Peptides against a protein of PDB entry 6RGO. Designs and how they scored, part 46

Target 1, 392 residues: chain A of PDB entry 6RGO
Amino acid sequence: MALKLLGFNQDATCFSVISSNKGVTIYNCDPFGKCFELEKSTSNDEELDFLVEMLFSTSLIAVVDKTIGASKRKKLKIVNTKRKATICELTFPHEIMDVIMNRKIICVVLKSDQIFVYDISCMKLLRTIDVRGEKLKSTSKFRNSEAVGDIGVRVSLSTDNNSILCYSSYSKSDKENAPLNDIVVFDALKCIQINVLPAVHQSNIVCIACSPDGMLMATASEKGTIIRVFKTIDTENDEPILVNEFRRGSRPSRISEMKFNHDNTLLACVGESDTIHIFALPVTTTEADANEDDTLQQSSHSLSSSINGLQYISKGLANRFGKIIVSKIPTQSQQRHVAYIKIPENAKYRIGFPKDTTNTIHICGEDGNYLVYSIPRNEVGPCTLVKSNTFD

## One batch from the design tools (peptide; aimed at target 1 R83)

Design b2_p13_3_s3 (made by RFdiffusion4, then SolubleMPNN; from b2_p13_3, 6 letters changed)
Fold by OpenDDE base, seed 4:
Structure b2_p13_3_s3 (fold): chain B 392 residues (1-392), chain A 13 residues (1-13)
Amino acid sequence: as target 1 above (392 residues)
Amino acid sequence: SEALEILRKLLEE
């Protein structure tokens, strides 16, 4: 049967799949098994297409049926999975492209490059962000963006209550074809833009990950060879702070998903390549934890040694027009993966980091495999398979 | 509304 992966929830306790015969199925990771099923609304042999965003391990999901007719593609249903009941339905002016949530916020991305930000507790609209309207204020020409069907606004939301929203925006270049290569950092609760990172890549951003705490973000372009990690909020001399630049590979390959682990020590990426890459991040010791004397001798074997060379490249080369260009880290100082997982060629995989085990990664494939891997700490190498399950 | 009270309860889970 053809499976289509929808992905993991925020804490990787569940994942969602589309089965061509059944509709949407949600699996629990531990104990492994079906926890919810949403039947297809029609008997037609139409290719099923859904968006499903689950709120952690709760009985709350957001669902968009994209299979049948232009009207359903504009409808967001909030569903109680335990009751199998729709709580509310929202209708949008344009097709829904993405839905993300945490315990405070739902963000709905439209094909119009609009982001609707809602307070989840009451489904009140807090803000409409018009990414095209922001572009139009900077560039006088409406280009009909009809032609490039696969490049839209990308979003990521922190899984914490701070609700830091990172989204791709159009560069303020006078070029009629300004790429989606800026990042806006937005406080979704206060509805305030808190940072703008200009031209973080040369081409359109196709993948964004926000850290669980919202303090870091990772970005990848269409080329998918370089991943950049930035601070979201902090700036140095009004310039964006580039924390890391990782090399996924030398060959172009689309990155479909990136995730931070819950302590911001690891970044994983997956896409069209045969390899999930896991990168180590420098532990930002926030000076605040110096005071609590609590004696628990957990043997933090210090991965102390080789992370000396990460100079914060704060110095964007301002081009002749005062635009911050993120300086490329020299290719010799570009970090590679510290760990990897081999996956079948052409199998789409999704990734998630469980909250309780920072060195464990959950992956699931359109091949029907749910796999749990242990990430090596002290060596560069393959991850170790800990658990495997199959789904249909 | 009853729907919003259901929603609030689900967010407290």
Scores: peptide ipSAE 0.387, ipTM 0.927, DockQ to the pose 0.761
OpenDDE base, seeds 1, 2, 3, 5: peptide ipSAE 0.371, 0.367, 0.362, 0.363; ipTM 0.922, 0.922, 0.919, 0.921

Design b2_p13_3_s4 (made by RFdiffusion4, then SolubleMPNN; from b2_p13_3, 4 letters changed)
Fold by OpenDDE base, seed 5:
Structure b2_p13_3_s4 (fold): chain B 392 residues (1-392), chain A 13 residues (1-13)
Amino acid sequence: as target 1 above (392 residues)
Amino acid sequence: DEKIKELQELLAE
């Protein structure tokens, strides 16, 4: 059957798929099995398309039926999976492009480049962010709506209660075709803009991942060759802090998803390539816990690869055109993956990190494979397959 | 509101 992957939940305990014959199915990862099925509302042989956002392992899901007509594509349903019942329905002025949530906030991204931020506990609208309106305030030129190709606003939300929202915005340039290459960091609870990272890539941002705690953000452009990791909140001399620059590959390839693990030690990416890449992040030792005397001489030979090559962002030429060009890390200092998984060519895969096992990654494919891999700690190499299941 | 109560019950799972 043709499967379409919707993705893992926030802690990789469940994943969702569209089955052409059945509608939406949610699988539990451990024990592996179907935990929910949403039947197709229509008997028509129409190609099924849905957005489904899960809230961890709870019985709350957000569903958008994108299959049938322009009216349903504007409707968000909050569904109780235990009751198989719609709790509430919201209708938007434009097609829903994305839905993200945590235990506090639900964000709805529209084709209009608007982000609607709700308090999930009462479905009260907290904020409407108008990314186009912000551009219009910064750029005198109206972009005619016609050439909105596959390049929309991208969003990511922290899975914690701090509810840090990262979204792509239009660069402040007098160019009619300003790219979506700025990032805004937004406190979704307080409805305050925390930070703006200007021109983090040269082209449009197509993938964003926020860390679970909201302290880090990964970005990739339409080229997908370089992944940049920034601090979300902290700044140095009012400039964005670039923590890492990773090289996925030399050839352009679209990245569809990135995720941090729960302790911010790993970043995984998947997309159109035959390879899932896993990158190591530097452990930020918070200086605070140095005082407890616990003598456990576990000789973890941490391969202290002395990445002393944090070359200070030299004052790169502020060329007179006030684009803060994020200083290109020299190609030689770009970090590679520490681990990888080979996947079938042309198979779409999704990734998830389980909370309790920071060196484990869950993956699922439109080929009907659910796979659990162990990530090597002490060597650069392939991940080891630990568990395999199939679904239809 | 019964809907708000149901949302709060699910958010507590």
Scores: peptide ipSAE 0.665, ipTM 0.972, DockQ to the pose 0.752
OpenDDE base, seeds 1, 2, 3, 4: peptide ipSAE 0.651, 0.651, 0.653, 0.660; ipTM 0.970, 0.970, 0.970, 0.971

Design b2_p13_4 (made by RFdiffusion4)
Pose (drawn by RFdiffusion4):
Structure b2_p13_4 (pose): chain A 327 residues (1-135, 151-284, 335-392), chain P 13 residues (1-13)
Amino acid sequence: MALKLLGFNQDATCFSVISSNKGVTIYNCDPFGKCFELEKSTSNDEELDFLVEMLFSTSLIAVVDKTIGASKRKKLKIVNTKRKATICELTFPHEIMDVIMNRKIICVVLKSDQIFVYDISCMKLLRTIDVRGEKIGVRVSLSTDNNSILCYSSYSKSDKENAPLNDIVVFDALKCIQINVLPAVHQSNIVCIACSPDGMLMATASEKGTIIRVFKTIDTENDEPILVNEFRRGSRPSRISEMKFNHDNTLLACVGESDTIHIFALPVTQRHVAYIKIPENAKYRIGFPKDTTNTIHICGEDGNYLVYSIPRNEVGPCTLVKSNTFD
Amino acid sequence: EEEQIEEIQELLE
């Protein structure tokens, strides 16, 4: 089958790709190379490694499952790339759905909507967050820099009226203090959430409305959350998969089950800005590095890696600059 | 356990 289940780095330095053949490879961007290659851990052809989230450019990797079910739900391994050794092997009561890391805090998301927060220096569990214990699945996002700030979708006070709903809660994982609770920002479920690298901004995706809403995160007034801007959906409602924020928080990238990738600019310093054509029934992931604000890195399941440029003052499409092919 | 913690700290440097 195709080379599916791509994962993208925080610093846009490299990306994680599960080659359907054997193990998982991690490439670099500049210069492009085979950065890390995981050996054989397989027994059948279509069983897939699911979850890999990494540090910036380091040797520290978070790896989850290999087998379809033998050791999947309750595993987390911490591996050094230069020496291929497992350091700490944590076990969890449920199935892992997502893992997000930063320089200070490691988050592990379970299928039962439990979020385990760890101080990465000693792996002490800071707090267990029973989201489903209070009231598709929960989508979690996190800031990259320090003062790392956690964002998760929570259910509303209409559990009695119906089973599924989605509001937003802002949480400071550094001090384990809940900062702001946002109301029901959508009339539908929440599909994907993105938080700014500096933790000041947040994006929300609806399944039905397909309109991205941006709210201030922490500095927002206590009385009411402050809405920043909204973005035109286009000609057709489409499911969104992954969104990213630029380092200067002037740009927002959007990808999903669509023909095109949309680029949204920010009025921090309207409907559409830059659009990148994309093959229809293939899936991609997004990133952009810290070095420049004009370059957008693209990861594709078709086997191609592309680097596009952004037009500052033109509403035109992006210009391709550099490309390479996968394995 | 202590050695594993030290190794994680070294990797973070």

Design b2_p13_4_s1 (made by RFdiffusion4, then SolubleMPNN; from b2_p13_4, 5 letters changed)
Fold by OpenDDE base, seed 4:
Structure b2_p13_4_s1 (fold): chain B 392 residues (1-392), chain A 13 residues (1-13)
Amino acid sequence: as target 1 above (392 residues)
Amino acid sequence: SEEAIKELQELLS
């Protein structure tokens, strides 16, 4: 049977799949098993397509039936899985491309490059973000060329209650075909734009991940060779702070998903390659915890010295087109993965980080494998398989 | 509806 992965929930306690014969199935990770099934609405041999976003381990899901021929591609259903009942239905002017949520906010991305931001507690519309309208206001001359294929607005939302929304936007370049290579950072609760990161890649952004706390954001372009990590809120001299630049590979390969772990120490990426890559992030010591325990004076002195060297702002070619974030990170200092998982070629995988175990990663494949890996801390190498289950 | 809002709040609690 063909499986299509919908992904993990925010805490990797559940994952969702489309089965060609059954419809949508939600699996619990531990104990492993089916926790919900959504039956097919059609008896036809139509290729099933759905969006399903689950709110953590709760009985709340958002569902969009995107099946070909279904007039439902513009309809969002909020479903109580325990009652097997629709709580409410929203209809949009355009096809729904993505749905993301946390305990406060649900965001709906449309094919029109609009983002509808709702208060999840009452389904009240807080904001409509018009990414095309923002482009048209900046570039009054150019008709939106219909984005050819899978290139559209990408979004990521913090899993915390701060509800930091990161989305891709069009560069303010005078080019007719301005890429979706800017990032906007948006407070989804207050409906305020916090930051704009201009031209974070040379090509369209195809993947974004926000950290659980919303303080970091990872981006990847269509090339998928470099992943950039930025601070979302903090700026240095009104310029975006590039925290890390990771090299996934030398060959172009699409990244489909990235995720931070819950303590912002790891970033994982998956896509069309045979390898899930896991990168180490610098531990941001928040100065706040320095007050209490006076006693353990001794050992922390030695590691401070090496960080000072990164000041060389290469004034690289700021060509006349918008402020490209020039990587301050020399190509030689591009960090590689610290850990990896080999996956079958051409198998689509999804990733999730469990909340309670920062050195564990959950993965699931369209091959019907659910796998739990331990991530090595002190060595560069393969992850260790801890648990495996199969699903159909 | 008010019932739908109540059910949403019960699921978010």
Scores: peptide ipSAE 0.597, ipTM 0.965, DockQ to the pose 0.908
OpenDDE base, seeds 1, 2, 3, 5: peptide ipSAE 0.593, 0.589, 0.590, 0.591; ipTM 0.964, 0.964, 0.964, 0.964

Design b2_p13_4_s2 (made by RFdiffusion4, then SolubleMPNN; from b2_p13_4, 6 letters changed)
Fold by OpenDDE base, seed 4:
Structure b2_p13_4_s2 (fold): chain B 392 residues (1-392), chain A 13 residues (1-13)
Amino acid sequence: as target 1 above (392 residues)
Amino acid sequence: SEKAIEELRELLS
């Protein structure tokens, strides 16, 4: 049977799949098993296409049926899985390309490069972001940049209540085909733009991940060779802060998904390659926990490894066409993965980080495998398989 | 509808 993966929920407690014969199935990760099934609405042998976003372990899902007719592709259903009932339906002017949510916000991305931001508690529209309209306001030229192929606005939302929305936007370049290589950071609750990261890649951004707390963002371009991690809110001298630059590989390969773990210590990426890569992030010691005086004498072995090296933020050539974020990280200091998982070639996988185990990763494949891996802490190497299940 | 908002609040609680 052909499986199509829809992905994990925010805490990797569930994942959703499309089965050609059944429709949408949601699996619980632990205990492993089916928790919900959405039957196919039609007897036709049409290839099933759905968007399904699940809100954590709740009975709330957002569903878009993309299989049949241009009208259904514009409809978002909010469904109670426990009742098997539609709570509400929204209709959009254009095809829905993506849906993301947390406990506060649902964002709907349209083929028109519009992002509709809703308060999930009442489905009230808070903001319509027009990424094309913002481009047009900046460039004064009506660019009919028909998005050629799979290149559209990419979004990621923090899983916390702060609801930091990161989305790709068009560079303000005078070039007729301005790439989607800017990032806007948006407070989805307050409906304010809080930061803009200009030209974070040379080509279109095809993958974005926001950290659970919304403090970090990872980006990958069409090349998928370099992953950049930025601070979302903080700036240095009104310039974006590049925290890390990771090398996934030397060969171009599309990254389909990236995720941070819940403590921002790891970033995983998956895509068209035979390898899931896991990168270590520097532990941002938030200075805040210094005040609890509790006396337990456990020997703080001072690993005072001198992090003195980060200051050479060289003035990369501001070429006449927009402040490209020039990587200040020398190609030799581009960090590689600290851990990896080998996956079958041409198998599409999705990734998730469970909240309770920061060194565990959940993966699922269109090959029907659900796998749980332990991530090594102190060595560079393969992840260890801890649990495996199969699904149909 | 009010009923749909109530159900959404129950699911988000």
Scores: peptide ipSAE 0.559, ipTM 0.961, DockQ to the pose 0.904
OpenDDE base, seeds 1, 2, 3, 5: peptide ipSAE 0.559, 0.551, 0.553, 0.553; ipTM 0.960, 0.960, 0.960, 0.960

Design b2_p13_4_s3 (made by RFdiffusion4, then SolubleMPNN; from b2_p13_4, 6 letters changed)
Fold by OpenDDE base, seed 4:
Structure b2_p13_4_s3 (fold): chain B 392 residues (1-392), chain A 13 residues (1-13)
Amino acid sequence: as target 1 above (392 residues)
Amino acid sequence: DKEAIEKLRELLE
């Protein structure tokens, strides 16, 4: 049977798949098993295409049936999985390209490069973001850039209640073919733009991951060779803060998904390559834990290795065109993965980080494998397989 | 629909 992966929910407790014969199936990860099935609406041998976004392990899913006709591709159904009932249906002016949610917000991305932001508690529209309309204000010429293929607005939403939305936007460059290489950081609850990261890559951004707390964002371009990690909210002298630059590989390969773990210590990426890469992030010691007064005297000499962060003030020529975030990180200091998982060639995989186990990663493949790996802490190497299940 | 909104809130609690 052909399986198509829809991905994990926010906490990697469930994953969704399309089976050509059955429709949509949602699996629970622990205990492993089917928790919901959505039957196909038609008996036709048409290739099934769905969007399914699940709200954590709850009975709430958002569903878009993209299989049949232009009208269905514009409909978002909110479904109670326990009742097998549609709660509400929204119809959009354009095809739905993506749906993301947390406990507060649903974001719906349209083929028109519009993002509709809803309060999930009442399905009230809070904001329509028109990424093309923003481009038009910056660029004098409306090129009807027919979005050639898979290039469109990318989004990621924090899984917390702060509801930080990161989305790709068109560069303000006077070039008629401005790439989707800017990032906007948006407070989805307050409907306020917090930050703009200009020209974070040279080409279109094809993958974005927001951290669970919304404090970090990872980006990858069409080349997929470099992953950049930025602070979302914080700026230094009104400039974006590049935290890390990771090298996935030397060869171009599309990254389809990236995820942070729950404590922002790891970033995983998956795509068209035979390897899931896991990168270590610097532990941001939030100074907040300093106040627990616990009196225990033990004199252990903490060797404070002061990693003097070399502020490479590269005096790069500020040519008058839009401030490209020039990587200040020398190509030799581009961090490689700290861990990896080998996956079958040509098998599409999805990734998720469970909340309760920061050194565990869940993966599922279109090959019908659900796998749980342990991530090594103190060594660079392969992840260890902990659990394996199959699905159909 | 008020009833649909109530049914939605019951899933968010």
Scores: peptide ipSAE 0.252, ipTM 0.892, DockQ to the pose 0.923
OpenDDE base, seeds 1, 2, 3, 5: peptide ipSAE 0.235, 0.215, 0.233, 0.238; ipTM 0.887, 0.882, 0.887, 0.890

Design b2_p13_4_s4 (made by RFdiffusion4, then SolubleMPNN; from b2_p13_4, 5 letters changed)
Fold by OpenDDE base, seed 4:
Structure b2_p13_4_s4 (fold): chain B 392 residues (1-392), chain A 13 residues (1-13)
Amino acid sequence: as target 1 above (392 residues)
Amino acid sequence: EEKAIEELRELLK
């Protein structure tokens, strides 16, 4: 059967699959098994296309049937899986491209490059973000850039209640074909823009991951060779803080998904490559635990080494070229993966990090494999397979 | 509407 992966829920307790014969199936990870099925609405042998976003282990799912006709592609259904009933339906002016949620917010991304932000508790619209409208305020020409193919606004939402939304935006460059290479960080609850990270890649951003706490974000471009990790909220001298720069590979390969683990110690990426890469992040010691009162009075002497003032001579060549603040992303040493998983070539995989086991990763493939791997702590190498199940 | 909001609130607990 042709399987199409929809992905894991926020805590990797469930994953969703499209089966060509059955429609949507949601699997529980532990104990492994089917927990929900949504039958196809039509008897036709049409290629099934759905968006399904599940709210953790709850009975709440958001569903978009993209299989048949332009009208269904504009409808978001909120479904109670226990009742097998639609709670509410929203209709949008344009095709739904993505849906993300947490316990507070649901975000709906449209083909129009609009993001609709809702309070999930009442389905009240909090904000419409018009990513194109923001571009048009900066760029005088309505180029109907028909977004050729898969290039559109990318989004990621923190899984916590802070509801930090990261989305790709168009660069303010006067170039008629400004890439989607800026990131906006948005408080989805307060509906406030927190930060803007300009030109984080040279080409369009195709993958974004927000950390569970919303404090970090990872970005990848169409090239998928470099992953950058930034702080979302914090800035240094009004400039974005690059935390890490990771090299996935030397060859271009599209990254389809990235995820942080629950404690922000690991970042995983998957895509068109035969390899899931796992990167280690520096543990940000939150200074909070330093209140252990260990009164060790070590009187270490103040060596006041007077480093002499080198007068840099200001050569005043006032060349009038507009400051393209190419933020020189500091050339951090490009780190490689600390762990990896080999996957079959041409099989699409999805990844998830369970909440309770920070060194475990869940993966599922269009090959019908659900796999649980242990991530090595102290060694660079392959992950160890812990559990395997099959699905159809 | 009210019934749908109540059901949403129950599922969000």
Scores: peptide ipSAE 0.574, ipTM 0.960, DockQ to the pose 0.908
OpenDDE base, seeds 1, 2, 3, 5: peptide ipSAE 0.571, 0.567, 0.571, 0.567; ipTM 0.959, 0.959, 0.959, 0.959

Design b2_p13_5 (made by RFdiffusion4)
Pose (drawn by RFdiffusion4):
Structure b2_p13_5 (pose): chain A 327 residues (1-135, 151-284, 335-392), chain P 13 residues (1-13)
Amino acid sequence: MALKLLGFNQDATCFSVISSNKGVTIYNCDPFGKCFELEKSTSNDEELDFLVEMLFSTSLIAVVDKTIGASKRKKLKIVNTKRKATICELTFPHEIMDVIMNRKIICVVLKSDQIFVYDISCMKLLRTIDVRGEKIGVRVSLSTDNNSILCYSSYSKSDKENAPLNDIVVFDALKCIQINVLPAVHQSNIVCIACSPDGMLMATASEKGTIIRVFKTIDTENDEPILVNEFRRGSRPSRISEMKFNHDNTLLACVGESDTIHIFALPVTQRHVAYIKIPENAKYRIGFPKDTTNTIHICGEDGNYLVYSIPRNEVGPCTLVKSNTFD
Amino acid sequence: EEIEELQELLEEA
């Protein structure tokens, strides 16, 4: 089958790719190279490694499952790339759905909507967050820098009226203190959530409305959350998969089950800005590095890696700059 | 010892 299940780095330095053949490879961007290659851990052809989230450019990797079910739901391994050794092997009571890391805090998301927060220096569990214990699936996002700030979608106070709903809660994982609770920002479920690297901004994606809403995160008034801007969906409602924020928080990238990737600018310092054409029934992931604000890195399941430029003052499409092919 | 190794990797970061 195709080379599916791409994962993208925080710092846009490299990307995680599960080659359907054997193991998982991690490439670099500049210069492009085979950075890390995981050996054979397979027994059938279509069984897939699912979840890999990494540090910036380091040797520290978070790896989850290999087998379809032998050791998948209840595993987390911490591996050094230079020496291929497992350090800590943590076990969890449910199936892992997502893992997000940063320099200070490691988050592990379970299928039962439990979020385990760890101080990465000693792997002490800071707090267990019973989201489904209070009231598709929960989408969680996190800031990259320090003062790492956690964002998760929570159910509303209409659990009696109906089973599924999605509001937003802002949480400071550094001090384990809940900062702001946002109300039902959508009339539908939440598909994907993106938080700014500095933790000051947040994006929301609806399944039905397909309109991205941006709220201030922490400095927002206590009385009411502050809405920043909204972005035109286009000609057709489409499911969104992954969104990213620029380092200066002037740009927002959006990708999904669509022909095009949309680029949204920010009035921090409207409907559409830059659009990148994309093959229809293929899936891609997004990133952009810290070095410049004009370059957008693109990861594709077709086997191509592309680097596009951004037009500052023109509403035109992006310009391709650099490309390379996968394995 | 495993925690010390983890801290050493974090210092290299």

Design b2_p13_5_s1 (made by RFdiffusion4, then SolubleMPNN; from b2_p13_5, 5 letters changed)
Fold by OpenDDE base, seed 4:
Structure b2_p13_5_s1 (fold): chain B 392 residues (1-392), chain A 13 residues (1-13)
Amino acid sequence: as target 1 above (392 residues)
Amino acid sequence: DKLEILRELLEEA
């Protein structure tokens, strides 16, 4: 049977799949098993297409049936899975491209490059973000670029209650085809723009991941060779803070998904390649624990290693157009993965990090495998398979 | 109320 993966929920306790014969199935990860099924509304042999966003392990899901007709593609259903009942239905002016949620917010991305931000508690519209309208204010020519293929606004939302929304926006380039290579950081609760990261890649952003706490963001372009990690809120001299630059590979390959673990120590990526890559982030020691008064007098000698000042040659290619975030990291010092998982080249996989086990990753494939891996801490190498289950 | 059902489900989260 053809399986399509919808992905994990926010804490990787559940994952959703489309089965051609059954419709949508939600699996619980532990104990492994089916927890919900949404039957297809029609007996037609039409290729099933759905968006499903689940609120953690709750009975709340958002569903978009994209299978049948232009009208259904514009409808978001909020469903109680225990009752198999639609709580409410929202209709949008354009096709729904993505839905993301946390305990406070639902964001709905439209094919029009609009983001509708809702308070989940009452389904009240808080904000409509018009990413094209923002471009029109910055660029005199609206090309009706028919959204050529899969290139559209990308979003990621923090899983915490702060509800930090990161989305791709059009660069202020005078070029008629400005890429979606800016990132906007938005407080979805307060409806305030917090930050703008201009030209974070040279090409369109195709993948964004926000950290669970909303403090970090990872970005990948169409090339998928470099992943950049930024601070979302903090700036240095009104400039974006690049925390890390990772090399996924030398060959172009699309990244479909990225995830941070719950403590922001790991970033995983998956896509069209045979490899899930896991990168280590520097632990930001919050200086809060410095108050343990441990008086141990150890007289360790002052080895004054004179690390010679490598002069930062600021190559001042200040071209008059938007400050491209030039990688300050030499190409030789681009960090590679610390861990990896080999997957079948032709199987789409999705990834999730469970909350309680920061060195564990959940993965599921269109091959019908649900796999749990342990991530090595002290060595660079393959992840160890801990648990395996199959689904259909 | 539909909103009451929605609130009950959000308290499960």
Scores: peptide ipSAE 0.470, ipTM 0.948, DockQ to the pose 0.821
OpenDDE base, seeds 1, 2, 3, 5: peptide ipSAE 0.465, 0.445, 0.454, 0.456; ipTM 0.946, 0.944, 0.945, 0.945

